# Peptides against a protein of PDB entry 3C66, part 162

Target 1, 189 residues: chain A of PDB entry 3C66
Amino acid sequence: KSWANLFEKNDFFFRYKFYLEITAYTRGSDEQHLKWSGLVESKVRLLVMKLEVLAGIKIAHPFTKPFESSYCCPTEDDYEMIQDKYGSHKTETALNALKLVTDENKEEESIKDAPKAYLSTMYIGLDFNIENKKEKVDIHIPCTEFVNLCRSFNEDYGDHKVFNLALRFVKGYDLPDEVFDENEKRPSK

## One batch from the design tools (peptide; made by RFdiffusion4, then SolubleMPNN)

Design b2_p28_7_s2 (from b2_p28_7, 10 letters changed)
Fold by OpenDDE base, seed 2:
Structure b2_p28_7_s2 (fold): chain B 189 residues (1-189), chain A 28 residues (1-28)
Amino acid sequence: as target 1 above (189 residues)
Amino acid sequence: SEKQEKRLELEKERVRKELEENPIYVEP
């Protein structure tokens, strides 16, 4: 079954209490990011498979659409800040200190030639299995394996100054604003 | 059933607490 046939956007981000966010970061060219993010996205299905075989996970459903954003990122510290703050509603406000690149502003002189950080984020909704009465579900292993898989694919992707990959476990109410429409109410705790 | 839903929520809460104690924000 194709992922596209699973859920509508609005249903997907309200359906689960827990999500895994997979974000590919690139501080470099758009071309570099396209290659990197494309690789990461292509491997998400493998991560899903590894998650679903865990006894504590009933379902791991990927949302097929990546969320794209880019920021003016003049310093390495800014890049670290992006990686630290992105992916959580609690912390994403800190990103307002950086200039978000948009279709409206991308041609501005101060933005066009500025160093940029590119972000592509995939989401996996997680439904946990209660049948096995397991109190503990450890997804570190499959997540780490996924990161290693992506990083090891090309030696260039080992450059953390350029390419980064983060997997973040988040609660539905703490999803970034980007996943919701303006008229949608954020899930509550 | 309501019972099943409650069990599911409790399980999710346990998992949540576990992951809070051992965060899985995985950085390469």
Scores: peptide ipSAE 0.022, ipTM 0.495, DockQ to the pose 0.037; fails the geometry check
Fold by OpenDDE base, seed 5:
Structure b2_p28_7_s2 (fold): chain B 189 residues (1-189), chain A 28 residues (1-28)
Amino acid sequence: as target 1 above (189 residues)
Amino acid sequence: SEKQEKRLELEKERVRKELEENPIYVEP
């Protein structure tokens, strides 16, 4: 299946009521993040396949491109805050307390050598099958298997001070601002 | 049908609550 050709970006984030967000976090070097996020991204298709075979899931549609961001992250508490607040419009404003790294500021002395948290986020749009209500849909199982698969790949990924992975179930109206263009209105509740 | 739509929404809500109550992270 070529999901990439089904919807443009704008259509994708308006098409579904529900999304699964997969975020790889790294508080460390860019190199560490590239390895970690690359691994996670490489396994997303396996998760999609596992979701699609669930009787209660009609569609599991991955968005093909990751969303990348990084923050100055001086403390472990900041890193925990990022993981708690990121991925929901309701809570993402808390991230404004941290310095977002941009192409414009990355070379500033205060940012260049500062500790950073890197984020890579993949999205899966979900549609449920009403006819199969009699069968309980437990997406926690395939999600947990996915996390375990990624975590077990390298022993270093067991260090939660550096590497983290979160799967978040989010409604379309609560998607992060990053998925919308400046002129787009967020989906209604 | 209205009944079908209601059933769908209930199922979606159930899944939502399940994941909210049971967050998935790489454990320390």
Scores: peptide ipSAE 0.026, ipTM 0.493, DockQ to the pose 0.029; fails the geometry check
Fold by OpenDDE base, seed 3:
Structure b2_p28_7_s2 (fold): chain B 189 residues (1-189), chain A 28 residues (1-28)
Amino acid sequence: as target 1 above (189 residues)
Amino acid sequence: SEKQEKRLELEKERVRKELEENPIYVEP
């Protein structure tokens, strides 16, 4: 609740040069995804805390609401493709080869009972500390610990064919289109 | 200062490359 009131959506995705994307993937039921994504989302605050204490990080600010999407995902190869291409503006166009599930089409016979990949994505805006004397800030360690924490919470979440979790470091100009409103212009390089 | 800004940008770039080159996931 404390972070929800700090910044408006449009300000958040323009404020930082760098973002950490946390995406929970589920190839299964919506119920499975709800549990998995809910767990991941509940642990994001712990990751933020670990990032904030790093000397090289001035600010780690989570966006409070997840971004939700789902695709028809008939094969394991499609699921791997989604995980590879999602989360970057440079590569997200490849997802157009898959059927995006929407409120308008979800009841269609070809979509309703089709295998689905569900995605929930959380964003953390990052501002680095200029006073850091170190040449490198290692955020890989806390991120890896976060993934391990989520995966180890329940044995079912170890099933890579169903549940996946990826973290991606992206620049503001390479954020997915989903974070911007239709009338907003993407940040430039 | 310009020197400090340059240092910061290099640090950010190094962090970016590390995460991009080493995907974060748990294998089965």
Scores: peptide ipSAE 0.027, ipTM 0.503, DockQ to the pose 0.040
Fold by OpenDDE base, seed 4:
Structure b2_p28_7_s2 (fold): chain B 189 residues (1-189), chain A 28 residues (1-28)
Amino acid sequence: as target 1 above (189 residues)
Amino acid sequence: SEKQEKRLELEKERVRKELEENPIYVEP
C-alpha cells in the first residue's frame, strides 16, 4: 500500500491532463495565513466529494500536500499582480519581479519585516467521463459553494485586502514549475 | 486504443472550452 501511494505521488502531475488549483492568498502575517490556508485545506475534501458526484467527472484526485510560497509584497498592486500571474507556467515569470522569500533569505533585514504575500496551493487532478458526449461538466457550482464556505467561516476572511481564494483550471503542460522536480520535464501539449 | 485516446482528448477539449467560457474564478 505504501509503494502504491509513493508511485501515485511521483506521477501525480503527469497523470492527468487537467488540474484544478486552489490557492489561498494572505497579505499579512504568517499567523493569519496559517489560519486561513489551514481552513481552506481542511475543506478541500468536501470539494472533491462534490466534484466526484458530477456525471462528467470520473475522478477528482487531490494531491496530498500543499505548495507553499511567499513574496515580498510592498503594495496592493503587487498583491493583485501575484493573484493574476500565479498558477500558470505561461504567466508565472512575471513573479520574478518580486522577491521570493526563501529559507536562505528570510532573516535578511530587508525581507524579515517587509510586507509579505503568502500562498498555499492545493491541486486536484481531474479525469473526465468520455462516454457521454452530451454531458456538460459545470464545476462552477461546487467551486462557488467551496469559496463561500471558506469565506463565511470567519468575518475577517471577508477582507479581500488580506485574504483571497482562487480556483484555477489548468492543463498539465501549463502547471507551475513548483510542482516538478528540478530534473523533471514538464508534460508536453 | 488510438481511437479511444483521440475520443478522450476531444471530450476533454470540449470540457476545457466550456470551463474557459465560464471562468471558475469565483470572487465571493
Scores: peptide ipSAE 0.023, ipTM 0.462, DockQ to the pose 0.028; fails the geometry check

Design b2_p28_7_s3 (from b2_p28_7, 14 letters changed)
Fold by OpenDDE base, seed 5:
Structure b2_p28_7_s3 (fold): chain B 189 residues (1-189), chain A 28 residues (1-28)
Amino acid sequence: as target 1 above (189 residues)
Amino acid sequence: SKAQEERIELEQKRVREELEKNPIYVEP
């Protein structure tokens, strides 16, 4: 199947058993997030290239578009909770305790001026070339290099109170609900 | 800066810990 067919949302999140999630977090202004997330997104291709050369990885395929969300985030504890709970179906229900910012509610006085956490998430589908033995593929080095590259780009991005970056390895059946359409069934184990 | 380097190291540690907790066991 051509790469073009793999970029169709409907097949991408069902095609792979494993995914790498890259999430840029910002507790600050929309402008701050646009700069931060834009930087992270611009470097994802470099991470893909580094993953593809690993002997245990057959395919590292990025999804073309980020998933974007924002929450009212009044406290630092809320921001930590978002980072802990986001990115897994098992834990994402905890985010229901926070107010999701939507096009319908963004102009409400209680939301408009509230502190917000912004999220932009990129997905990489992974196919491993594992022969008969449980070979551990260590993706730590490429992932660490990626984080360092993003964080070192600007001194401001060293402020973890504002800017965060997480890489999460997730199985297809544990992908967040945001990647599926309402009529789609979650992949099974 | 030295402070920036320390923050980067802490982030690297967090990434390592996350990746170690979810070992990529590709079960065939």
Scores: peptide ipSAE 0.039, ipTM 0.639, DockQ to the pose 0.604; fails the geometry check
Fold by OpenDDE base, seed 3:
Structure b2_p28_7_s3 (fold): chain B 189 residues (1-189), chain A 28 residues (1-28)
Amino acid sequence: as target 1 above (189 residues)
Amino acid sequence: SKAQEERIELEQKRVREELEKNPIYVEP
């Protein structure tokens, strides 16, 4: 089955029990984020290939489009909080303490010139070959290689005050609200 | 550079810690 036929948005976040979230963070300019997130996105296919060859993984399926968001981020502590709380339904409500940048408010004086954190998130749906309940699949190696590949591309990307990259393993019922349409119900446990 | 190697090692540690916190227990 061609990957192209699987990319209908409506069923992707319901098809898998497990997801790998890849988030590129930038506390800086939109231009900096575009370069950083673009690099990360360009390497996701390599990560997928490395995941697919693992014996315990049946399918690693990337979602085609990144999810984009940005927050007013006046302090380094706020930036750390974003990285800690983003990517899980259980913790994402903490982000309500920050001002979400929208097309409607981006031109407001208090937002326009404020420091911002930009987020681009890619999702990989995972299906595992479970013969026995006790087998642990270790995805650490391919994930580490991916992070190293992205961070080593440019020396500037080594600045953790500006550029960050997180990989989070999430169950379908704990996906962020952003992946669901208003009329869609979150998957049950 | 040594600084780059240290940064890579630190990042590898962070990734390990994150993945260890959420062990992929494939419970059938």
Scores: peptide ipSAE 0.042, ipTM 0.644, DockQ to the pose 0.578
Fold by OpenDDE base, seed 1:
Structure b2_p28_7_s3 (fold): chain B 189 residues (1-189), chain A 28 residues (1-28)
Amino acid sequence: as target 1 above (189 residues)
Amino acid sequence: SKAQEERIELEQKRVREELEKNPIYVEP
């Protein structure tokens, strides 16, 4: 059982052509982010269930663990930039303009007390029933319902200056670098 | 509240725009 689970985890980001990224953003305290991201993560299963029942979706498979990152985020513009650029290999290089918080640098005076943006990202691998080349699968409804569910849970989560939630549809070749090990080759187009 | 409804609508719009930018063309 353990090996099969390990194997499935190891090839998750190579198994599917398409992924849905669910990212919870927080510009605030770590505590605020833990609550927000925890809520979002707790609802992902419901989204998966709703996706799986769509006729055009063969498989909706969530990855078991969130990806966590944080950046020094001095301004609201930086926060918007993070939300715009994160989640795609094509655009993520723009994040290099910001200081990534790491275990090695988190105690530095310039970082420790700096405003931060926290990110927690869940991934869902998607396999579609391609009967006819022309059928667009509309996942808008379940995704919108999911966002509404998360945002409506607490009034505080309505503050977009602090809490944000993004759903991004990406192809496997455009997944962020964070999902691959250093020795793994990114999927080709 | 009206403000909450407006925020929800705005968020729905953002989600739509994001999903529309990446049309799920399942290329066989």
Scores: peptide ipSAE 0.027, ipTM 0.620, DockQ to the pose 0.543
Fold by OpenDDE base, seed 2:
Structure b2_p28_7_s3 (fold): chain B 189 residues (1-189), chain A 28 residues (1-28)
Amino acid sequence: as target 1 above (189 residues)
Amino acid sequence: SKAQEERIELEQKRVREELEKNPIYVEP
């Protein structure tokens, strides 16, 4: 049974208390990003498999579609800022300092030829096996292995000036705004 | 290559550090 058949897509970001965000970053061409993000996305299933076998994880459910965004990114500092601030509702407002590339503005001369950072984000909803005691679930190993897998696939992907990969553990109430429709209320704590 | 290995190790470290900022606790 495909994950898509297990749950309705519309409530995916309300179903879990916790999410793992996998974001592929590219400061370069759209072609570079397509290759990089495509690779990362292709390996997410392997990460899910590794997460599912952890004793503390009941369910690791990937969302089927990536979220795409791009920003004008004129400097390395801007690129670092994007990587630092993206992926959390608490911090994402800092990205307003950068120009978001949209279908409406992408043809503007100031944007069209500007350096860009491209972002593709995959989400995994996590449900945990609750015991009668507080237990720490360590997902660092599978996550690290995943990063290693992606980064080692091509030597070019080792260039952190261009290609980056971040995994972020986020609570549902702190998910980025991009995952919600305008009429949807953000989950509370 | 050695350089590639070093970059991978660095990335692994960064990812681990990032994940450690948000430890996962299963609470009853």
Scores: peptide ipSAE 0.047, ipTM 0.651, DockQ to the pose 0.680

Design b2_p28_7_s4 (from b2_p28_7, 12 letters changed)
Fold by OpenDDE base, seed 3:
Structure b2_p28_7_s4 (fold): chain B 189 residues (1-189), chain A 28 residues (1-28)
Amino acid sequence: as target 1 above (189 residues)
Amino acid sequence: SKKQEERIKLEQERVKKRLEENPIYVEP
């Protein structure tokens, strides 16, 4: 059975206390982003496998569909800001300073030909083994290996001005708004 | 190559820094 059939969307983002976010960023063309994000997404299953074998992790469950967004990104500073602020409910409000590209506005003259930052985000729900006496689970090794795998696939992906990859550990109550439907209430602390 | 090794090192350092900035705590 594919992971896609295990849980409905509504249950997934309420089931776990902790999530790992994997975001592929591209400041360039949509074609560049499609290639980059597609590669990253194709490797997520390998990261899951590496996480599952850690003694401190009971379950690592990927959400099968990426979340897609794009912003008008006129400067490199804007691109850095996006990477800093995205992925947390606490900080995502800062992104309101940028123009979100939507199906309704994408054909506007001010948006159509503007520089874009594209984002594709994958989520992994994490359940930790309570029996582990360790206060911390180190996921640095599998995460680093994952980044190296993606970045080393093509030399072009080494250009940090265009392509970026971030992994963020977040609590369920701090997930971005994008993961919830309009009628859903955010998990509490 | 030397360039590739340097790139890998830089990526490892960046990942390390980001994970250290948001440490993973196991909560019951």
Scores: peptide ipSAE 0.026, ipTM 0.625, DockQ to the pose 0.515
Fold by OpenDDE base, seed 1:
Structure b2_p28_7_s4 (fold): chain B 189 residues (1-189), chain A 28 residues (1-28)
Amino acid sequence: as target 1 above (189 residues)
Amino acid sequence: SKKQEERIKLEQERVKKRLEENPIYVEP
């Protein structure tokens, strides 16, 4: 059974208490981002496999659809801010200071030729073994290996000014607004 | 290259830091 058949958007972001967010960032061209994000996305299944074999993890289920967004990003500081604030409901409001690129505004003169940061985010729902409640599950190893795998694939991807990769552990109630429909209520704590 | 190795190391440290800042607690 393909992962796509197992998870519908509406239920996926309510099924788990915990999520791992994998975000590929590109401050450059759309073409650069497509290559970078495509690579990252292609490796997510390997990360899932590594997570599933951890004793503390009962389930690691990827959501198959990436979430795409882009912002006008005129400075490196803005790019760092995006990477710092994106991926959490608590902090994502800071992104309102930047102009979100939309289908409606992408042709505006101020946006069309502006430097942009592109974001592609994959989500993994995590279920932990209850018996291991007292033990911190260390996911650093598989996550680090994943980052290394992606970054080492091409020497160009080592340029942090252009390409970035973030993994964020997030509780369900702190998921970004993008994962919910307008009529959906955010999970409670 | 040494430069690439350093970049990878820095990235590993960043990932580690971010994950440490978000401790995984199995909530019942």
Scores: peptide ipSAE 0.040, ipTM 0.649, DockQ to the pose 0.564
Fold by OpenDDE base, seed 4:
Structure b2_p28_7_s4 (fold): chain B 189 residues (1-189), chain A 28 residues (1-28)
Amino acid sequence: as target 1 above (189 residues)
Amino acid sequence: SKKQEERIKLEQERVKKRLEENPIYVEP
């Protein structure tokens, strides 16, 4: 059972043509982010269940581990930029304008006490029922319900200056670099 | 078969096109 899970993890980002990215954003403290991202992550299974019952979706497979990143985020404009550019290989290079917080630099004086944006991203691989040529798969309803569920859990999560949540539909070849190992080649179109 | 592969490819392209026409990005 453990080996099957390992193999599934190793090819997860190559197995599907389409992915749903769920990113929890926090511009605030690490404690705030831990609570917010933890809540979002805890609800992903509910979203998967709602996706699986759609006629056009053959499988919705969540990746088990969130991807974590954080940036020095001195302004609200920077925070908006992060939300706009993150989640796509096409646009993620714009994030290079910001200082990525790493284990190596997090204790530097210029970084330690700087305002930060925290990101936690969950991935769902999607396989569609291709045979029904006429069926439009609309995942907006379950996605919107998911967002509402997360946002309504605590009144504090209504503050968009601090807490944000985005769901992005992405093709496999446009996945962010973070999902691949250094020696892995991203999927082709 | 080659014909089956081609059919699958065409169907995948149609699905892809439909999804591209209706991008799903939900911002709260």
Scores: peptide ipSAE 0.025, ipTM 0.433, DockQ to the pose 0.033
Fold by OpenDDE base, seed 2:
Structure b2_p28_7_s4 (fold): chain B 189 residues (1-189), chain A 28 residues (1-28)
Amino acid sequence: as target 1 above (189 residues)
Amino acid sequence: SKKQEERIKLEQERVKKRLEENPIYVEP
């Protein structure tokens, strides 16, 4: 059964207490980002498989739709800030300091030719096997392996000035606003 | 049952705490 058939958006982001966010960052061209994000997205299934075999994880379900965003990113510091602040509701407000590129503004002179950071984010809902009273669920290994896999696929992807990949573990109540509709209530703690 | 729900909640909180103590954030 395809992942797409498992969950609707609204149910997915309310179903789990924990999520793994996989964000591919590109400060460069849209073409570069498409290649990079496409690669990352293509490997998510491998990460899911590695997560599901962990004794502490009952279920790892990917949301199949990537979330796309882009920001005007004039400096490397801005790019670092994006990577630091994105992916958490607690910190994402800091991104308001940057210009979000939208369909409405992308043709503006100040935006059209500006350096941009592109973001593609995949989400994995995590259900932990708590019954086993296992004290430690460590997903660092599969996550690190995933990053290494993606980074090593092409030597160009080793350029951290252009390409970045972050995996963030977040709680449902701390998911970015992008995953919710305006009329949806954010999950509580 | 209410008891079961409470148990599940407590277990979830425990997992939450453990993960907070060892946050999972992998940077390139």
Scores: peptide ipSAE 0.024, ipTM 0.444, DockQ to the pose 0.034; fails the geometry check

Design b2_p28_8_s1 (from b2_p28_8, 9 letters changed)
Fold by OpenDDE base, seed 2:
Structure b2_p28_8_s1 (fold): chain B 189 residues (1-189), chain A 28 residues (1-28)
Amino acid sequence: as target 1 above (189 residues)
Amino acid sequence: PSPAKASLFDQNNNKVSLDAEELLIYPD
């Protein structure tokens, strides 16, 4: 199957037991986020290539479209909370304490002028060459190299008050709700 | 240069430092 056929959302979030989530965070302007997320997204292919050569990884397939979300983020603590809670179904409910920015509410005065955290999330589906459940794969090096690549591209991206990056290894049943359509049932364990 | 900051999370939702030696995935 060509990589091109994986672009269709159809079964991507059901196809793999494991996913690596790459989230670019920006607490700033939409323009800042566009630049930062665009950079991160452009480098995901390099991360995929580095993952694919690991002996324990059989397949690393990127989902090509980012998931976009934004929250009213009045404090730095809120921004840390977003970074800690986002990307897992177990923890994402904590984000309900924050105002999600939607097309319906974005023009409200209380939202329009509020500080925002922007999120762009890329997903990599992972299949492993494991015969034994005790086998492990170390993905530290590829992840660190990826982070360094993104952060070193522009000095401005070193400002962690504005720009952040997360890599989260997630089981398919713990993917955030955003990846499923309303009519789709979350994968079971 | 300040070390690159990122949040790394393992399969148990544990935060792992970029300065950690390993980010071990157990695909169980």
Scores: peptide ipSAE 0.568, ipTM 0.903, DockQ to the pose 0.636; fails the geometry check
Fold by OpenDDE base, seed 4:
Structure b2_p28_8_s1 (fold): chain B 189 residues (1-189), chain A 28 residues (1-28)
Amino acid sequence: as target 1 above (189 residues)
Amino acid sequence: PSPAKASLFDQNNNKVSLDAEELLIYPD
């Protein structure tokens, strides 16, 4: 990793108090995931544009690279668990019950031939114009439009058994471990 | 057309329906 890329990453996940996470899920082939995640990633810029025009949002800044992970996912219940638990430090520990696919273990026969869930996660850093803790922002419309854009692109992406999408609003201290290096301390509350 | 499905989560990790009228975030 270039020194510049390390600094951009490290600064990005400490720069904002709030993030919107967009995760593309695929329970299928790597090729299916590449197509689906690539599509979702291509639409993130449109989501950013829709967020930026909201009165309460000062800045919506996308991180340039997706985070990629995959799990052995033998059942539909496991796939639902991944979708429910991924993307928050508070809940991601539940995924320890699943086998994370790594470069070290991917050639193991039990992992190689296993059904997999692939994840690609994009992050948007958010800064708000809100000084008062009582103020709120409604992001329903931009999120719904984004989902519709992704799902309507191809009929195959309507298959929820294979292709899924999550949008998660998180605080910086609740970001997944994957965004921090081993030597980095999580943001405090 | 069947409404597109996705998982939406607020700042409290509450799952919000896409059919909901609002997805309110509180940037406190």
Scores: peptide ipSAE 0.546, ipTM 0.898, DockQ to the pose 0.611
Fold by OpenDDE base, seed 3:
Structure b2_p28_8_s1 (fold): chain B 189 residues (1-189), chain A 28 residues (1-28)
Amino acid sequence: as target 1 above (189 residues)
Amino acid sequence: PSPAKASLFDQNNNKVSLDAEELLIYPD
């Protein structure tokens, strides 16, 4: 059974109890997003390496494929909402107030030239070496180092009006709907 | 340089500042 089977979508999002989501956000052009998201994606392996050396982390496995989405994003408030609400099943329903850009609607006059927020999300499955439920792992340092690495690559990426980054620790039952097929049952609590 | 901005979220969807001392994960 090839390592390729370990990265089949259907097993990955059921294999771990916990995930770290890394989302690159761009409110701008698709070209800007391609550059930004590509950079972020290229650094995920370094984040994995930094996570793996933490005493409480047994395994950090990246999913190989990014998830892509885009929304009509007419205001900065909408962009902040996307950054706050995306990446959790509990909160993602708030994004229904925004127009999701799809292949079917992208050529509509109201969408084609509208300001957009682009999202690229990478997932890391996590397994922990924690015997006691009260034990904690501090992931602040690896996360901060990762953010600094991404943001420092180009001065343009310092513009938080255009480029943003989120790291979200998520329980498997709270993963976004995008990671599951229509016929897949979400993990139970 | 302005501190790098990012959104950090714990398992409870609480937003944690990058300027915070800790991002504590409770894998319960």
Scores: peptide ipSAE 0.547, ipTM 0.900, DockQ to the pose 0.628
Fold by OpenDDE base, seed 1:
Structure b2_p28_8_s1 (fold): chain B 189 residues (1-189), chain A 28 residues (1-28)
Amino acid sequence: as target 1 above (189 residues)
Amino acid sequence: PSPAKASLFDQNNNKVSLDAEELLIYPD
């Protein structure tokens, strides 16, 4: 399949056994989130380049579009919960305790004026050069460099009460439900 | 400089510190 076909949503989340998720979080305004998530998104290509040169990584392929969501987030504890639980199918059910903001409910008075957490998530599909099951890849350096690059861009992005960033290494069968269409079956273990 | 705050998660959904020396991935 051409590289163009790799960016078709249909096969991307089934093509790889492993993914790196990059999520930008903002507890604040939509304008704040747009700036923060836009910055993070703009740096993902640099992370890909750093991953591709690792000896254990055969392919690092970004999905080109972010996934966007927002929750009513009245407390700091709720914001911490979102950051801890989002990005894994095993844990994302905990987010059902929060009100997801949708196009249908966003104009409700209780939602419109409520504090919100905004999420933008980028995905990188990973293929590994592993001959032996005991082989490991260290991704700490690329991930740390990426975080530092994003957080150092503006001093305001150092405020972890407002702006957060997560990198999650996830198996394909544990991807969030958002990446699959209603008619798509989640990859099996 | 202290590493910037972020959440790192390994393949087992364990939170790894940015101050950690390694983030080891074991592709099964």
Scores: peptide ipSAE 0.554, ipTM 0.901, DockQ to the pose 0.576

